# Ledger of designs, part 224: peptides against a protein of PDB entry 2AUS

Target 1, 323 residues: chain A of PDB entry 2AUS
Amino acid sequence: ADIKREVIVKDDKAETNPKWGFPPDKRPIELHIQYGVINLDKPPGPTSHEVVAWIKRILNLEKAGHGGTLDPKVSGVLPVALERATRVVQALLPAGKEYVALMHLHGDVPEDKIRAVMKEFEGEIIQRPPLRSAVKRRLRTRKVYYIEILEIDGRDVLFRVGVEAGTYIRSLIHHIGLALGVGAHMAELRRTRSGPFKEDETLVTLHDLVDYYHFWKEDGIEEYIRKAIQPMEKAVEHLPKIWIKDSAVAAVAHGANLTVPGIVKLNAGIKKGDLVAIMTLKDELVALGKAMMSTQEMIERSKGIAVDVEKVFMPRDWYPKLW

## One batch from the design tools (peptide; made by RFdiffusion4, then SolubleMPNN)

Design b2_p26_6_s1 (from b2_p26_6, 11 letters changed)
Fold by OpenDDE base, seed 5:
Structure b2_p26_6_s1 (fold): chain B 323 residues (1-323), chain A 26 residues (1-26)
Amino acid sequence: as target 1 above (323 residues)
Amino acid sequence: SSEEERLRALDAEAAALKARFEARAA
């Protein structure tokens, strides 16, 4: 999410018609919900699936999906994509995660040794998925981006950790405990970040959603429920983007692959095979797709398939067919 | 509703856990 990607402009004269589409900040409330993502503070106790089921009941929704499972006992940031945005969770599954964890050591260890050993766990680690995971229990590498020790109180170590998607903090703590020679377990865990979603003013509880939905339906006040739901475009902020001409939008919305002539601007550093977000000039998400070219190839070439369109989000009628 | 009360209780536990982490991270 924090990777400032350079924007390369291919067509500096490209304009957009203000009458076409629905920019993320200008959607009617019903449409905003249909293309929404909630930054939920998941409570401890329920599964992520139970929480998604509750959100669907609270908001009277047919479909919703979460941006990456939190264990029942784990609280914090759970992105929940709604209705037509449900499939945007595919952009969040591979996104980095941050946690705050309380590790309890099973013996006394000098603070200097705790700090030294925990620093060695920054970088690549070998993990085995837990027994309860739906994932085959194969050994796999995962990246720990950073470990920040917040507090050491005797045998209790509070730390912040940034990790690659699907890193198991419980397993990390177990391995740290083994490396310290005394053993350790995870006492508490909270997720503080999931890609672009973090603990900020957009974080809402289940009871907030109950109250905000009531204010809308019974009192006619849409402001609270509008603020509680982020536009689906938030869920792709961490992806490389390609912005397209108005004339290309309807074709992509119909499931056509993006061709090079449709590109107005794009992020630097796109590689062939990357997941990319196709955007309008109004920053509306049209589709997710697989880059078939690098950024450089998309700049240098005059023709060809730039993006293999995998998932269309935009309705077919938001932009006119110009073909 | 009994479901709303349950949700409020669960959210209160989450808030308390968050506050403990924030207080120790300060």
Scores: peptide ipSAE 0.194, ipTM 0.790, DockQ to the pose 0.904
Fold by OpenDDE base, seed 1:
Structure b2_p26_6_s1 (fold): chain B 323 residues (1-323), chain A 26 residues (1-26)
Amino acid sequence: as target 1 above (323 residues)
Amino acid sequence: SSEEERLRALDAEAAALKARFEARAA
């Protein structure tokens, strides 16, 4: 998740016009909301879709979408992308997730055996989607990045787990219980991370949003609602980035593919087929797309399609047409 | 409103759950 990516500069003389675009830190409050993502603490009880519908009512929005479904009984980190940023959730769907889980064992097991067996579940695991999932019930592999046992109290095991997107913690706990020989079930689950979104000072509740919207609309105080909403660029922090010339921005904003001459700098380690974020030199998100070249090919080549542009976010008029 | 009261109650449950996990992780 916290992959520090090296930045390779192709054009060290490229400058940006300060009069063009709207950098994330300089958006008026209405524009900030239009390109916003909320790091919501989803309460237990409602579906992720019901919570998104409530946010739309609270903030008087036409559109919103969430960065990956939480089950009704699961609380914690639910990124909710707003209005023009709604489609940025596609960057969060494949992102790794972290949870804290309470596992209840159906029999007594020595602590040393619990620790040893849970350590064996780090790495590749075989899972079957639950019956309630819209996903076809085919066996598939998923990665468990880490398991950290926080507490063992008799038959109750509290643990932190980092997993690949679409790993089912309930199924993991069931298999751990089988491996321990006594069986187990998931008593409680909270999501503590979804890609770049975590439990930090940016985490807000539904009632916080009610209060902060009221302070803005009735009292004229925008500070709280501004802090409660992250710029959409936060939702792509975990992706490899390509920064482009001012002269290339308007073409990409019109849906043109990114060509190699438009690249100023890029992250190392991009592979063909990777999801990448196309950025301005002011760190504004222009578009998401599929890399058609590796980082090395984008450095060595003078021409060709670098990125197949899939989703444009930037309006067509933020940068002038320079062609 | 009845909706706001419901939201506050649900958020209080989430906060209580978070606090229990934080207390056990410390």
Scores: peptide ipSAE 0.134, ipTM 0.762, DockQ to the pose 0.867
Fold by OpenDDE base, seed 4:
Structure b2_p26_6_s1 (fold): chain B 323 residues (1-323), chain A 26 residues (1-26)
Amino acid sequence: as target 1 above (323 residues)
Amino acid sequence: SSEEERLRALDAEAAALKARFEARAA
């Protein structure tokens, strides 16, 4: 998520009309909620689906979805996309995750050996999905981006781990224990990051949401609930972006594919097949789509389909039809 | 409400776990 992507400008003269759209920072509270994502601190005990159901009840919502399942016993960062933003979770499902884990070893192992063996688990690992996963139990590779040992206290190893989406930390710990020769199990697990969502000032609890909703509905104080909900654009910060002309926004909002002439600027390093966010010049999310061209092809070509639009978020009337 | 009390208890467990991890990582 922290990769600063270069921005390539194709049209340096492109302007945006300030009267069109609703920038993320200028949405009325009701509209902000309709296009919101909560950075929830999921408690241990409930399922991610139960927690989403509670948020819907607390905030009187029809729809919500989460940015990647946490097991019942796992706490921490659970992005919950609201109402019109519900489907933005598709951007978060493939996003990297960070966890803090407590591994308990089943025997005594020298600290130097623990450190050496855990370092060998950085990179590509082979995992078998657990039986409880609805996913066919095919062997799959996953990336471990980093392992940071925080503390070693006898048989207890506290570590931070950055992983590719759908890496099973329980399985990782099991394999580390096997490599150490003594065996190990996962004692505790917390998710500290899910793509652009992390443990920061935006992290809120379920009881915070209760209190903040009451302050809004009973006392007329919107500040707390406004702060507790992030704009849906937060959920796409980690994606490569394509910024489009005002004249192209309404067509994309109607479900038309993005063509090359509509592009004002774009991130470097887009590959064919990548999930990309189509943005206005005011950083409003119009749609998610599949790149049909590389960044280079989008620069060099004068015409053609740049993005196959998969999911529109922006209402059709925020920008005028200019065709 | 009994539901709010339950939510507060669960959130307190999450906060306690976070605080333990932060204290060990410091």
Scores: peptide ipSAE 0.134, ipTM 0.760, DockQ to the pose 0.903
Fold by OpenDDE base, seed 2:
Structure b2_p26_6_s1 (fold): chain B 323 residues (1-323), chain A 26 residues (1-26)
Amino acid sequence: as target 1 above (323 residues)
Amino acid sequence: SSEEERLRALDAEAAALKARFEARAA
């Protein structure tokens, strides 16, 4: 999520009509909810699916989905995409995660050895999914981006860890314990980040959602529920973006592939096969798709399919048909 | 409701866990 991507402008004269669309900050409250994502502080105890079911009941929603399962006993950042935004979770599932973990060692180990061994687990690691996982128990590699030891208190090691999606922290701790020669287990785990969602002022509880929905429905106060729900565009902040002309928006919203003439600006470093977000000039999410060209090809070419559109989010009527 | 009380209790446990991690990381 912290990757600053350079923006390359292809058409510096492209303007957008202020009457078209609904920018993320200008959606009516009902529309904001329909295209919303909650940065939920998942409590320990319930499954991620139970929590999503509760949110649907609390907010009177037909559908919702989460941006990556937390185990029942694990608390912290669970992005929950609402209603028409539900499919945006596909952008969050592959996103990096951060956790704070308490590891309990089964024997005494010198601090210097703990630090040295844990540093060796930065990079590519081999994991087997746990028995409880619906994923086939095949060996796979996962990237550990960083390990930061926060505290060592005898046999208790508190650490922050940034990992590739689908890294099992319980398995990581087990392997660290084996490498230390004494064994270890995961005592506590909290997720502090899921892609662009982190522990910040946007983090809300289930209780907050109950209260804020009540203030809106009974007292007519929409401010709290508006702040508690992020626009769906937040869920794609970590993706490379392509910004398109107003004349291309309705075609893409109808499921047409993005062609090169529709591009106004784009992020550097897009590769063929990358998941990209197609945006309006008002930073509205139109669609997710697969890049069919690199950034360089999208600049140099005058025609061709730039993005294979996979998931449309924008309604067909927000922008006029100009074809 | 018994459900709201359960949600409050669960949220309090999450907050307590967060606070323990923050206190140890300081």
Scores: peptide ipSAE 0.117, ipTM 0.749, DockQ to the pose 0.906; fails the geometry check

Design b2_p26_6_s2 (from b2_p26_6, 13 letters changed)
Fold by OpenDDE base, seed 5:
Structure b2_p26_6_s2 (fold): chain B 323 residues (1-323), chain A 26 residues (1-26)
Amino acid sequence: as target 1 above (323 residues)
Amino acid sequence: SPEEELLKKLDEEAKALREEFEARAA
């Protein structure tokens, strides 16, 4: 979310019809829920799948999916995409994660040595998958973006860590313990960030959802449930974006690949093979796809397939067919 | 492979730490 991507304008004269589509901030409550994502504070105890099942029951939904598994004992940020937005969680799988972890050392280590050794784990680390992973045990390199020590109390080390998707904090703590020469284990873990979702005013509990749904259904107050659900577009804020002409929206919504003439503006730094979000000029998510060109190629070329459309989110009728 | 050598080193370090813990608990 924090990477401000430069926006390059290709067509500065492109306008959008205000009567077409449903901008994220102007959806009726029922439609907002159908295209929603909850920033859930997952409690410790239940699996991520159990929590998703509970949300479906609370909100009377047919479909929902989570933006990356938290272990039963792990609390914190679990994005849950609802109904028609369910597939948007795929944009969150490759996204960076932040955790707060409590590491317990198995021996006494001077604070200065703890700080020095933990700083050496910033960057590329080699990890083993946990034993419980159905994935074949394979060594893998993962990035640790930062380690911030919050508190050291004897053998207990509280720290914040930003990591590449699929980094195992338990394994990181084990390796830190080895490097310190005393061993260590993970006492507590909370996820504080999953891509654009973080601990902020949008974070809600299961209890909040029960109350907010009740206020809507029994009291006719939609404000709380509306605030508790983010638009699906929130789940793609961290992706590079391509904004398209109104005339291209219906074709992409029908599953056609995005061609270069349909582009109005785009983020800088798109590479071939990147996951990109295709947006309307009203910041509505049309589709996710794979970039077939770089940003530079999309600017310089007059024709060709810019994005291979993988997943359509927008209904086919929100914009007229203009072909 | 370099990955297998690093695995071996980590397994040896984990073994040495267990032996030190067993020696201190004795």
Scores: peptide ipSAE 0.000, ipTM 0.286, DockQ to the pose 0.016
Fold by OpenDDE base, seed 3:
Structure b2_p26_6_s2 (fold): chain B 323 residues (1-323), chain A 26 residues (1-26)
Amino acid sequence: as target 1 above (323 residues)
Amino acid sequence: SPEEELLKKLDEEAKALREEFEARAA
């Protein structure tokens, strides 16, 4: 559920200068690409790293990074952050994921038993990391948010599953098979969601990217490549946000911590230690940082460090120094 | 490389799509 976070206004008189910055919807095409994220439909076969290398070649880019590895055989939603936006993938790594999986059972099980056992896997489960995972061979508690059975055809079970970041669907299916007493394996897997990125009109293939890049470079038609690339701000939609005064933007863009007087509005429910997005009043991403105060403390206090700034995205020259 | 082969295929498909688009605009 896209739970709209409540917005608390701290300064209702704060205005923004329309001449400063580059709002996500008003970036020239070259700047849009420099601060872009592709909602890629990853084909089955290649690794996520190979696909990122291909995108860099197709779009003539120096840097790109993906928002969370898909196994070679796994298709679907792979966010790829471009150029200056490359580091925004750090906001997507902890984000929830959704998959559609085909599980094949190694024996006959009544449908009622399949449904009952799969429902027991909703919640916190202890997973064993796959043998091929470079991630330390430690038992991990992971949350399964929901399991929705789509179809049962004898030994084949098609289901949708929402999971915490770093939950392995192959391991989940193995444990379901053990609980059913017959064993099971993952036949097919597609990722249908990665945080704010889902299967929608923004999902594009590698073929689409080639076509759209050629339309831009050879025919001068930028519309298609512009639509194929999302602004980097899309990659932080799931995070709690703090909107700041124009006078605070340049300091934060230079790596200064956000202080309480710079806050115009903020989301409710921020806790100390949360990852937060610092935004302009024009919804431009300035930086990611760690909250040093709760929402309540940021409202009640007149001074102090609100956010420890960890990653700056905005160029230093988009807003003037007003200090 | 598998990457170069895929890029070459994608370039050929992009060219074919442009030829279709030009033929519709004509």
Scores: peptide ipSAE 0.000, ipTM 0.269, DockQ to the pose 0.045
Fold by OpenDDE base, seed 1:
Structure b2_p26_6_s2 (fold): chain B 323 residues (1-323), chain A 26 residues (1-26)
Amino acid sequence: as target 1 above (323 residues)
Amino acid sequence: SPEEELLKKLDEEAKALREEFEARAA
C-alpha cells in the first residue's frame, strides 16, 4: 500500500533558495549515479552479494549494497544502492515485502479447504528461523499482511503474499502444508515488492545495465542509464518524513541532531523511536535518524532534539553554513 | 563486443554459482 501520510505544516512562511542543493530530478548523470538506487530484477542462481559485485563491475563503482537478501534460487525485486547512497539500504531492511510463491502439496486437498486454511494464515504467525541463520534459534512471530490465491491446479497453488520483514515464505508454506494435513514445500519463489520498489517500468536486469552503460560510455546516450537508476530518495518513500529549513541543512549534513526549530513540515503519526527521513524543502534526502519525539511533541514544543541523526547522505557543501 | 564478452562471463559465473548452490543443497 502506498502509505499516504498526512503532512502537517509548522512554518508556512519558510522558503528555499533555488541555488542550493541538487533536487533528485536535476542531478547531472554522474551525480545521479553517485546518489542512485537500482530496482534490479535479480536472476535465480547467484547470491544477492554476488549480484551486487557484478553491478559494481558493470557500472565501474567502488561501493554498492542491497536492500535485503534474496536466497540464491529466488528471483525478482532487489534494490541495489550505489556509491554515496549505499547506506540508504538500512531504510529498506524493515520494509514490508511481497512475493509470488508456488506451493506444491504432498497430497490431494479440495480447493475450498485450501482457500479456507490459507485465509487463516493472514495475521500473526509463529516462525522458526532457518537452521543456517546465525539468528538465535527462538520462535518469533511475524505478520502476514495478506494472502491472495492466484491459481490452484491440483496440488500446485500459486499465491501472492505480503509479509513483514524477515518472514520466511518457505516456513509459511511448511506450516500451511501441516495445517492442510498433507504437507507442502516451496517449489518457486519470486519477490515482487521490497518497500517502495516493485515490478514496474523501473525494474531492470543485469543485461539491461550492461547495454545501458555501453550506450552511455560508447555512444554518449545517457537517457537509458539515467532511467535505469532511481534517486536515493525513492528508497525512503515509505518512511515518515520531516522537512527542514535551509538554515538547518548544513548542520544536519555535518552530523548535528535535528532540533525542533529547524522543522518546517512533517508527516503525521511519527512515534518516538521511529526511523525517519530528514528532507530539504526540495525533497532531497539529508539524513536518516531516530525520532526522539512524536509528531505531536514536534508541533507543540519550541525546542529540544527532534531526531537523533544516525546516517548523513547529503554532502556538507550543498547548503551553506548559516550558523 | 566487449558487452557480449562481459554478458557471457556473467552468465558463466551465474551458471557456476547455480551448480555450486545445487551441490551444497544436495
Scores: peptide ipSAE 0.016, ipTM 0.381, DockQ to the pose 0.063
Fold by OpenDDE base, seed 4:
Structure b2_p26_6_s2 (fold): chain B 323 residues (1-323), chain A 26 residues (1-26)
Amino acid sequence: as target 1 above (323 residues)
Amino acid sequence: SPEEELLKKLDEEAKALREEFEARAA
């Protein structure tokens, strides 16, 4: 379940001017695309980079980036951030992932033993990075959040798995096979979740994007392309949020650090060092940054740097300078 | 091997998709 973070209100009298900014639901189509993220159903075969290149061609875009590589053979949820939203992928890289995997066992194993052993892999596991990954070949621990066996047919085990970012399901399956004593390999893999992006009504194919772009450009029908592109704010739904005063927005949009007086409300459970989303009172993403205080410190203190601003998304002119 | 055959099939499907999307994006 998406853990609804508690919201602590610091200033209950803070209002927002409806004339300022562009709320995610009120962006003109061109602006919506400029600040968009596609929940792409990546087909099997192409690389994640090829798919991003195709999206750029299809939608006539200069920039795009993906929220975490899928191997060529792997299908499913690939968030693709567009244009001015491209850098929002940094919020998705550390996000949890879910997969449906087909594991093929190299020998016969009783179903009860399969179920028992796979349950032992819930928790911290030691993984080796794939030889072809540019990631330094260091042994690393990764968390398996859950394993749900969907079906067992002889040597074929279909399962859902929730994992920490950078967990390799192929390596997990290899280790499960070793623990079962017969060996195993990954027959099929689909990613069903990448942070806030999942298999839902927002999932679109490359074919859908071609058709929807055509309907917009040739027929003037923007509805389909508008629905096919999510606001960049969706890409930060899983992050702890800090909502700021209208008077603080322009300063943060200019790259100023967020100070405690600018905070209107915030999520509970922010720790120093957490990646946080700085939001307007209209739920517009201003910036991503590193928390310099806990939630408790942000409540108790009257001054100081709350967030070290790392990436600004909001244009400088959406809100007036009120300083 | 069955894995090599699946790889070959996926490479062929990926090629066909590339050709299709290149043709539509042109």
Scores: peptide ipSAE 0.000, ipTM 0.285, DockQ to the pose 0.076

